# Designs tried in a protein design run: peptides against a protein of PDB entry 3EFO. Part 2

Target 1, 262 residues: chain A of PDB entry 3EFO
Amino acid sequence: SQLADLYKSCETDALINFFAKSAFKAVLHQPLKVIREILVNQTAHMLACYRKNCASPSAASQLILPDSMKVLPVYMNCLLKNCVLLSRPEISTDERAYQRQLVMTMGVADSQLFFYPQLLPIHTLDVKSTMLPAAVRCSESRLSEEGIFLLANGLHMFLWLGVSSPPELIQGIFNVPSFAHINTDMTLLPEVGNPYSQQLRMIMGIIQQKRPYSMKLTIVKQREQPEMVFRQFLVEDKGLYGGSSYVDFLCCVHKEICQLLN

## One batch from the design tools (peptide; aimed at target 1 D67)

Design b1_p9_1 (made by RFdiffusion4)
Pose (drawn by RFdiffusion4):
Structure b1_p9_1 (pose): chain A 259 residues (1-239, 243-262), chain P 9 residues (1-9)
Amino acid sequence: SQLADLYKSCETDALINFFAKSAFKAVLHQPLKVIREILVNQTAHMLACYRKNCASPSAASQLILPDSMKVLPVYMNCLLKNCVLLSRPEISTDERAYQRQLVMTMGVADSQLFFYPQLLPIHTLDVKSTMLPAAVRCSESRLSEEGIFLLANGLHMFLWLGVSSPPELIQGIFNVPSFAHINTDMTLLPEVGNPYSQQLRMIMGIIQQKRPYSMKLTIVKQREQPEMVFRQFLVEDKGGSSYVDFLCCVHKEICQLLN
Amino acid sequence: DLEVVVDEF
């Protein structure tokens, strides 16, 4: 009968999986704007209820989120930015219908990765003694012109190359000497390489391991290349609203529920 | 300015 126990026991990934499927089913029944509104308001409602009933007294300039829901807003914003709940500019209806379908079948492990892609820094990789590098936030802010990154959501795998990308690596991987020497349209498996091209292939394997679909590798050269598609998977940035924007929005309606 | 607090149990 206590609300504190309800919140203490929640799982964001499980909640995100439900909201996603619930919203994606509703796409075949209601205006998308209506679906998005329900999602945002339900999110503000859950958090406003916690604020007025469980949270110890705190200043109004603060937005209080339970530990169980610490990253719930970030993921909810990712759902709202997803092409299924978004619109016309680019992204075919065939792409939307397809992604809407893929999510309807997903387990928790799949939906977590699908809505929050995994961004791995490759240029800072520890040679032959690896075990998959620490992940980095899904934002352009964590990309470096000197860096090479791996981004995966379970369906796509992007190998991102910066402009000042170390030629040493571009050689040990693409067997070509320089950055401008790579052609994106040749997105096939590169072998050779003794220390790195192997350590990279090793992590590309470990990533695919638990994943049902074999991912489509897409190489991205930084500055004005296909990168436009890649930027979509940096879900923390604006690309709908940014993570911070959404957070700013939820607080407004939580306050509107004046308490 | 807005501050975000994570409440723990």
Fold by OpenDDE base, seed 2:
Structure b1_p9_1 (fold): chain B 262 residues (1-262), chain A 9 residues (1-9)
Amino acid sequence: as target 1 above (262 residues)
Amino acid sequence: DLEVVVDEF
């Protein structure tokens, strides 16, 4: 059917870009609560339509996503959790205005990265490989105290270090003997010159490549105060300012789909 | 628990 073909060809990243810009435009004349509700409704309606018209029969306990939209819910949740759509006093008007303007000018690829950051396990780097490490889900559950992770969203770049990060890697990256010696005030990695350092710098360069903004690098030690900022980019987790976890959002969407179909 | 099923084409 034509409808099935539509879902097969759906470009979720473009859709998210559209929804983001539409929502951020609507902020100027509609209450945030209404905008958030619309976004959830749109998500539910699209998926309900698929379930009704395209999907094979399934149990009520199942949330059916077409392959092309398998990441739609997570991106929608990220959009909903963006400061532009949150009405919390902790979020300054300036920050909302800034991010609103940023997104309004973002292309599809940029907004994709912006809403769902790339989180790379740097501690798994193969210095002989030309391939980037596979990104992991943006959740605390994917972090490891023994790990080192690079997070980038097109605007910010974080190098997160677990409290038990391998000293060898710390030395390779920072040329210091231990975790405690890492200076988190630095915004640039030292040019240590070893293969691991070069590989990491190459990866960072690739991430920065073709991005419209120069990403600020923040070095984050686990359990230190700046980690709170980093954790805000773990978008699948529960938000600090009332945003839902991805799992909770899935349940919410599923519930609404069921309501639409029953 | 919610089960997410990806319908592949």
Scores: peptide ipSAE 0.563, ipTM 0.950, DockQ to the pose 0.929
OpenDDE base, seeds 1, 3, 4, 5: peptide ipSAE 0.561, 0.558, 0.546, 0.557; ipTM 0.950, 0.949, 0.947, 0.948

Design b1_p9_1_s1 (made by RFdiffusion4, then SolubleMPNN; from b1_p9_1, 4 letters changed)
Fold by OpenDDE base, seed 1:
Structure b1_p9_1_s1 (fold): chain B 262 residues (1-262), chain A 9 residues (1-9)
Amino acid sequence: as target 1 above (262 residues)
Amino acid sequence: SLEVIIDKF
């Protein structure tokens, strides 16, 4: 059907960019609560239409996403959890204004990365490989105390180190004997010159390529205070300021779809 | 728990 073809060709990243800019424009003349409701409704309506007109029969307890929109809900939830759309006293007006302006000028690729960061397991690197490690989902559940992860969202870059990170990697990256000796006040990695250091620098360079902003590097140790800031970028988890987890949002969307179709 | 199905055409 024509609708099926439409859903097959859907570009979720473009939709997210559109919805983000539309919502951020609407902030100027509509209550935040209304804007959030509209975004949820739009998500539910699109998926309800698919369920009704395109999807094969399935159990009502199942949420069906077309392949082209498999990441739509997570991005929508990230948008909903953005400070621009939140009414929390902890978020300054300046911060909301700043992020609003940023997103309003972002292209599709930039906004995609902004709303859903890239999280890479650095500890799994093959020093002989030229390929980037596969990104993992932005959730604490995907982190490991034995691991080292690089996170980037186009504006910020974090190097997160588990408390049990391998000493050999710490030595290779920082040229220090242990986790405790890592200086988290540094914004640049030392030029150690070994394969691990070189490969990490290469990865960081690739991530930085063709990005409109130079990302400042923040080194984060697990269980230290700065980790709280890092965790804010684990966007699939429950938000610091009351935003839903990805799973909770899926349940919310599913319920609304059911209400629309029944 | 909610089951999510990805419909691949």
Scores: peptide ipSAE 0.507, ipTM 0.942, DockQ to the pose 0.901
OpenDDE base, seeds 2, 3, 4, 5: peptide ipSAE 0.498, 0.206, 0.500, 0.502; ipTM 0.941, 0.835, 0.941, 0.941

Design b1_p9_1_s2 (made by RFdiffusion4, then SolubleMPNN; from b1_p9_1, 4 letters changed)
Fold by OpenDDE base, seed 5:
Structure b1_p9_1_s2 (fold): chain B 262 residues (1-262), chain A 9 residues (1-9)
Amino acid sequence: as target 1 above (262 residues)
Amino acid sequence: SLEVKIDKF
């Protein structure tokens, strides 16, 4: 059917970009609550229509997503959790204005990375491989105390180190003997010169080359105060300022879909 | 718990 073809050809990244810009424009003349409701409703309506007209039969306990829209909910949740759309007083007007303006000028690729960062397990790097490590889901559940992770969202870059990260990797990256010796005030990695260091720098370079803005590097130690900032970019988790986890959002969307179809 | 199904065809 024509409708089925529409869903098959859906470009979710473009759709999210559109929704983001539409919502951020609406902030100027509509209450945030209304904007959030509209976004959720639009999401639910699109998926309800799919379930009704295109989806394979499934149990009521299942949320059905077409392959082309498999990441729609997660990105939509990230959009809803953006400071521009949050009504919390802890978020400054300046921050809202800044991010609003940024997104209004972002292309599709930029907005995707902005809303859902890349989280790369750096500790798994194979110096013999030219391939980038596969990104993991942006959740604390994907981190490990023994791991080292690079997070980038097009504006910020974080190097997160677990408390039990391998001394060999610490030495390779920072040229210091242990986790405790890492200086988190640095914004540049030292020129250690070993293959691991060079590969990490290459990865960082590749990420940076694809982005229009120079990303500031922040070194983050697990369990230290700056980690709280880092955790805000783990977008599938609960937000600090009342945003839902991805799982909770899926449940919310599913509920709305069921209500539309019943 | 909610199960997510991806329609691939």
Scores: peptide ipSAE 0.543, ipTM 0.945, DockQ to the pose 0.899
OpenDDE base, seeds 1, 2, 3, 4: peptide ipSAE 0.541, 0.537, 0.534, 0.535; ipTM 0.945, 0.945, 0.944, 0.944

Design b1_p9_1_s3 (made by RFdiffusion4, then SolubleMPNN; from b1_p9_1, 3 letters changed)
Fold by OpenDDE base, seed 1:
Structure b1_p9_1_s3 (fold): chain B 262 residues (1-262), chain A 9 residues (1-9)
Amino acid sequence: as target 1 above (262 residues)
Amino acid sequence: SLEVLVDKF
């Protein structure tokens, strides 16, 4: 059917860009609560239509997504949790205005990365490979105390180190004996010159390529105070300011779909 | 927990 073809060819990243700009424009003349409700409603209606007209037979207890929209809910939740759409007093008007301005000028690729960061397990790097490590989901559950992760969202770059990260990797990256010796005030990695260091620098370079802004590097140690800032970018987790986790949002969307179809 | 299924075309 024509409708099935439409869902098959859907470009979720373009939709998210559109929804973001539409919502951020609407902030100027509509209450935030209304905007959030509209976004959830739009998501539910799109998926309800798919369920009704296109989806394969399945149990009512299951949420069915077309492959083209498999990441729509997570991106939508990230949009809903953006400071521009939140009314928390901890978020300044200047910050809202700044991020609104940024997103309003972002292309599809930029907004995609902005709303859902890349999180790379660099502790698993194969120094003989030219390929980037596969990104993991942006959740604390995907981190490990023994791991080292690089996070980037087009504006910020973080190097997160687990408390039990391997000393040999620490030596390779920072040229210091241990985790305790890492200086988190630095914004540049030293040029150690070993293969692992070079590979990491290459990865960081690739991430920075074709991005409109130069991402400042922040080094984060697990369980130290700056990690709280880093965790804000683990977008699938519960938001600091009351936003839902990805799982909770899926349940919310599913509930609304059921209400629309029953 | 909610089960999510992805239809692959």
Scores: peptide ipSAE 0.410, ipTM 0.918, DockQ to the pose 0.852
OpenDDE base, seeds 2, 3, 4, 5: peptide ipSAE 0.398, 0.397, 0.391, 0.397; ipTM 0.914, 0.914, 0.913, 0.915

Design b1_p9_1_s4 (made by RFdiffusion4, then SolubleMPNN; from b1_p9_1, 3 letters changed)
Fold by OpenDDE base, seed 1:
Structure b1_p9_1_s4 (fold): chain B 262 residues (1-262), chain A 9 residues (1-9)
Amino acid sequence: as target 1 above (262 residues)
Amino acid sequence: PLSVVVDKF
């Protein structure tokens, strides 16, 4: 059907960019609560229409997503949890204005990365491979105390180190004997010169490529104070300022779809 | 627990 073809060809990243800019424009004239409701409503309506007209028969307890929109809910939740759409007093007006302006000028690729960061398991690097490691989901559940992860959202870059990170990797990256010796005040990795260090630097370079802004590097040790800031970028988790986890948002969307169809 | 199904065409 014509409608099925529409869903098959849907570009979710472009759609999220559109929704973000529309919402951020609406902030100037509409209450935040209304804007959030509209975004959820739009998401539910799109998916309800798919379920009604395009989807194969399925149980009512299931949330059905077309392949082209498999990441729509997670991006939408990230948008809903953005500081521009929240009314928490902990968020300054300047921060809201800054992020609003940033997103209003972002292209599709930039907004995609901004709303859902890349989280790469650096501890699994194969020094003989030129391929980037596969990104993991942005959730604490995907981190490992024995792991080292690189996170980037186009504006910020974090190198997160688990408390049990391998000493050999610590030595390879920082040229220090242990986790405790890592200086988290540094914004640049030392040029150690070994293959692992060089590959990490290459990966960081690739991530930085074709980005409009230079990402500042922040070194984060697990269980230290700066980790709290890092965790705000684990966008699938429950937000600090009342935002839902991805799972909770899926339930919310599913409920609204059911209300629309029943 | 919600079951999510992705329709692949």
Scores: peptide ipSAE 0.493, ipTM 0.942, DockQ to the pose 0.876
OpenDDE base, seeds 2, 3, 4, 5: peptide ipSAE 0.480, 0.480, 0.478, 0.484; ipTM 0.939, 0.939, 0.939, 0.940

Design b1_p9_2 (made by RFdiffusion4)
Pose (drawn by RFdiffusion4):
Structure b1_p9_2 (pose): chain A 259 residues (1-239, 243-262), chain P 9 residues (1-9)
Amino acid sequence: SQLADLYKSCETDALINFFAKSAFKAVLHQPLKVIREILVNQTAHMLACYRKNCASPSAASQLILPDSMKVLPVYMNCLLKNCVLLSRPEISTDERAYQRQLVMTMGVADSQLFFYPQLLPIHTLDVKSTMLPAAVRCSESRLSEEGIFLLANGLHMFLWLGVSSPPELIQGIFNVPSFAHINTDMTLLPEVGNPYSQQLRMIMGIIQQKRPYSMKLTIVKQREQPEMVFRQFLVEDKGGSSYVDFLCCVHKEICQLLN
Amino acid sequence: SSWVRELFS
């Protein structure tokens, strides 16, 4: 009967999986704007209820989120940014219908990765003694002109190359000497390499491991290349609203529920 | 804990 126990026991990934499927089913029944509104308001409602009933007294300038829901807003914003609940500019209806379908079948492990891609820094990789590098936030702010990154959501795998990308690596991987020597349209498996091209292939394997679909590798050269598609998967950035924007929005309506 | 939570910790 206590609300504190309800919140202390929640799982964001499980909640995100439900909201996503619930919203994706509703796409075949209601205006998308109506679906998005229900999602945002339900999110503000859940948090406002916790604020007026469980949270110890705190200043109005603060937005209080339970530990169980610490990353719920970030994920909810990712759902709202997703092309299924978004619109016309680019992204075919065939792409939307397809992604809408893929999510309807997903388990928690799949939906977590689908809505928050895994961004791995590759240029800072520890050689032959690896075990998959620490992940980095899904934002352009964590990319470096000197860096090479791996981004995966379970369906796509992007190998991102910066402009001042170390030629030492571009050689040990693409067997070519320089950055401008790589052609994106040749997105096939590169072998050779003794320390790195192996350590990279190692992590590309470990990533695919638990994943049902074999991911489509897409190489991205930084500055004005296909990168436009890649930017979509940096779900923390604006690309809908940014993570911070959404957080700013939820607080407004949480306050509107004046308490 | 999850790796996303560790990023925001």
Fold by OpenDDE base, seed 1:
Structure b1_p9_2 (fold): chain B 262 residues (1-262), chain A 9 residues (1-9)
Amino acid sequence: as target 1 above (262 residues)
Amino acid sequence: SSWVRELFS
């Protein structure tokens, strides 16, 4: 149907940008609780409408979405978990104001990266390849103690190292013999000059390309205190300040959809 | 983005 085609062609990316800016504007004159409820309701209504008018018969327990809309709940949850929409004393008013202003000026592409970071397994790099490694889902479950990951959200860049990351890669990146010797206070990688180091620098350069802000690099060792900051960017996981995991949010939305349709 | 959609396909 024409309606089904419309949903399949939905520009979810632009929609998320719109919702983000609308919500961040609304915080100036509406309670956070109301804003959050509206966002959840909007998500549920959109998906319910699709299911009612476009979806093929399926089990009630299943939420099947077209490719264009599959990421909608993901991004909506990320939006809901943003500090601007959280009422926690641990989050300063200045931080909320700062991020609000940032998002209000972001284009679609920038906002997407901001809300859902790019997480790359750089320990799998092929030094002869010109392609970026395939991104993984932003969850701790996708990390490996033996791995090295690069995370970027357009504002920050993190290089996360597992406690059992390969010494040869550590040597290649930092020119030190072991994990323990890595200095996490550095904000720039040394120019070691080997193929792996050069490839990593190239990847970092590509990520930085066409971004309006220069991303500060933070080196993070697994199980050290700064890792807590890094984990906040694993947006699919449960938030530090009460935000839902993606799975929990999806369940919540699904429940609301069922209520709307039954 | 397209790469994000691929993660959830």
Scores: peptide ipSAE 0.496, ipTM 0.933, DockQ to the pose 0.664
OpenDDE base, seeds 2, 3, 4, 5: peptide ipSAE 0.489, 0.450, 0.474, 0.452; ipTM 0.930, 0.928, 0.931, 0.928

Design b1_p9_2_s1 (made by RFdiffusion4, then SolubleMPNN; from b1_p9_2, 5 letters changed)
Fold by OpenDDE base, seed 5:
Structure b1_p9_2_s1 (fold): chain B 262 residues (1-262), chain A 9 residues (1-9)
Amino acid sequence: as target 1 above (262 residues)
Amino acid sequence: SSWIEQLYA
């Protein structure tokens, strides 16, 4: 059908860019609650329409998403959890204004990474490979106390180290003997010169080359104070300021879709 | 076209 073809042609990254800019523009003249409701409603309606007109008959308990929009809910949740759309006193007006202006000028690729960061398990890095490690979902559940992860959202870059990170990797990256010796005040990795260090720097370089802004590097030790900031970028988890986890949001959207189809 | 689609494939 023509409608099915339309859904197949949809690009979620373009949609989220549109929704983000539309919402952030609307913030100037509409209540946040209304904006959030509209976004959820639009998401539910789009998916309900697909379910009704494009998907094969299925049980109501099943959430069916078009392939082109399978990540729309997660992106939408990330958008809804952005400080610009959150009505929390803990978020300063300046921060809201700053992020609003940032997103209003972002292209599709920029907003994609901004709303859903790239999280890379660099502790699994194969120094013999020129390929980037496969990204993992942005959730604490994907972290490991024995792991080292790189997170980038186009503006910030975090190097997260588990408390049980391998000493050999710590030595390779920081040229120090243990986790305790890592200085988290540094914003640049030392040029240790070994293959692992070089490959990590290469990966960081590749990520940076794709972005219009120079990303500040923050080194984060697990269970230390800066980790709280890092965890805010684990966008599939429950937000600090009232945002839902992806799972909870998906359930919410599913419920709305079911209501629309009843 | 989203790179994160690989996370949900």
Scores: peptide ipSAE 0.337, ipTM 0.901, DockQ to the pose 0.797
OpenDDE base, seeds 1, 2, 3, 4: peptide ipSAE 0.283, 0.308, 0.285, 0.304; ipTM 0.881, 0.889, 0.882, 0.888

Design b1_p9_2_s2 (made by RFdiffusion4, then SolubleMPNN; from b1_p9_2, 5 letters changed)
Fold by OpenDDE base, seed 5:
Structure b1_p9_2_s2 (fold): chain B 262 residues (1-262), chain A 9 residues (1-9)
Amino acid sequence: as target 1 above (262 residues)
Amino acid sequence: SSWIEKLYA
């Protein structure tokens, strides 16, 4: 059907860019609550329409997403959890204004990474490979106390280290003997010169080359205070300021879709 | 076309 073809042609990254800019523009003249409701409603309606007209008959308990929009809910949740759309007193007006202006000028690729960061398990890095490690979902559940992860959202870059990170990797990256010796005040990795260090720097370089802004590097130790900031970028988890986890949001959307189809 | 689609495939 023509409608099915339309859904197949949809690109979620373009949609989220559109929704983000539309919402952030609307913030100037509409209540945040209304904007959030509209976004959820639009998401539910789009997916309900697909379910009704494009998907094979299935049980109501099943959430069916078109392939082109399978990540729309997660992106939408990330958008809804952005400080611009959150009505929390803990978020300063300046921060809202700043992020609003940033997103209003972002292209599709920029907003994609901004709303859903890349989280890379660099502790699994193969120094013999020129390929980037496969990203993992942005959730604390994907972290490991024994792991080292790189997170990038186009503006910030975090190097997260588990409390049980391998000493050999710590030595390779920081040229120090242990986790305790890592200085988290540094914003640049030392040029240790070993293959692992070089590959990590290469990966960081590749990520940076794709972005219009120079990303500040923050080194984060697990269980230290700065980790709280890092965890805010684990966008599939529950937000600090009232945002839903992806799972909870997906359930919410599913419920709305079911209501529309009843 | 989103790179994160691989995370949900």
Scores: peptide ipSAE 0.366, ipTM 0.908, DockQ to the pose 0.759
OpenDDE base, seeds 1, 2, 3, 4: peptide ipSAE 0.332, 0.346, 0.330, 0.345; ipTM 0.895, 0.899, 0.894, 0.898

Design b1_p9_2_s3 (made by RFdiffusion4, then SolubleMPNN; from b1_p9_2, 5 letters changed)
Fold by OpenDDE base, seed 5:
Structure b1_p9_2_s3 (fold): chain B 262 residues (1-262), chain A 9 residues (1-9)
Amino acid sequence: as target 1 above (262 residues)
Amino acid sequence: KSWIEELYE
């Protein structure tokens, strides 16, 4: 059907870019609450339409997403959790204005990475491979105290180190003997020269490629104060300022879909 | 598939 073809041709990254820019334009003349409601309603409506007209018969209680839109909910949640659309007083007007202007000028690829960062398990690097490690979902549940992770959203880059990170990797990256010796004030990794260091630098370079801005590197130790900033980029988790987790958002969307389908 | 889509296979 024409409708089925429409969903097959849907590009979620382009859609989220459109929704983001539309919403961020609307903030100038509409209440934030209304904008958020519109976004949620649009999401639910699109998915409800798919469920009704395109999906195979199945349990009514099951949330079914088309392949082309399977990541739409997570992106939408990320958009809804952006400071521009949050009405929390803790968020400054300046920060809202700044991020609004940034997104308004972003292309599809830029906004994709901006709303959902890449989180890479650096501790699993194969020094013999030229490929990027497989990204993991942006959630604290995917982190490990024994792990080292690189997070990038096109504007910021974080190197997160678990409290039990392997000393050999720490030495490989920072040329220091232990976690305690890592200087978190560093904005650049030292050129240690070993294969692991070189591989990490290569990965960072690849991530930086085709990005319009040079990403600032922040070294983050687990359980230290700066980790709180890092955790704000774990977009599938509950937001600090009232944003829902991805799981909670899915439940919300599912509920609305059910209501639309009676 | 995009990298993000691979996260949700």
Scores: peptide ipSAE 0.410, ipTM 0.923, DockQ to the pose 0.837
OpenDDE base, seeds 1, 2, 3, 4: peptide ipSAE 0.390, 0.399, 0.389, 0.398; ipTM 0.919, 0.921, 0.919, 0.921

Design b1_p9_2_s4 (made by RFdiffusion4, then SolubleMPNN; from b1_p9_2, 4 letters changed)
Fold by OpenDDE base, seed 5:
Structure b1_p9_2_s4 (fold): chain B 262 residues (1-262), chain A 9 residues (1-9)
Amino acid sequence: as target 1 above (262 residues)
Amino acid sequence: KSWIEELFE
């Protein structure tokens, strides 16, 4: 059907770019509450139409997403949780203005990474592989105290270290004997020269090469104060300033879809 | 599939 073809042709990354720029333009002349409602309604409407016209018969209680928009909800939630669209007093107008201008000039690939960062399990690196490690979901649930993770969103790069990170990896990356010896004030990794260090640097290089802006590296130790900043980029989790988790957002969208189909 | 789509497969 024509509708089915339409959904198949949709690219979520392009959609989120469009929605983001549209919303960020609208903030200049519409209340934030209205903008958020419009975004949620549009999301629900698109998915409801798919469910009604394109999806095979199934249980009404199930949320069915077309393949082309499988990640639309998570992106939309990330957009809704962006400081530009939040009316919390804790968020400064300067920060809103800054991020608004950034996104307004982003291409599709830029906004994709910006709204949903890459979270890479560095502790699982294969030094013999030239491929990037497979990303994991941006949630605290995917972190481990024994792990080391690299997070990048096109503007920032974080190296997160669990409190129980393997000493051999710490030695490989930082040339120090233990977690406690890591200096989090550094913004560059040392040139240790071992295969693991080289592989990590290669990965960081690949990530950086694809981005228009130089990403500053922030080293984050688990349970230290800077980890709070890092956790803000775990976009599937509940936001610090009232944003929903991905799971909660899905429930919200599902509820609205059901209302539209009733 | 993109890398993110694989995450939500």
Scores: peptide ipSAE 0.504, ipTM 0.942, DockQ to the pose 0.834
OpenDDE base, seeds 1, 2, 3, 4: peptide ipSAE 0.494, 0.496, 0.496, 0.502; ipTM 0.940, 0.940, 0.941, 0.942

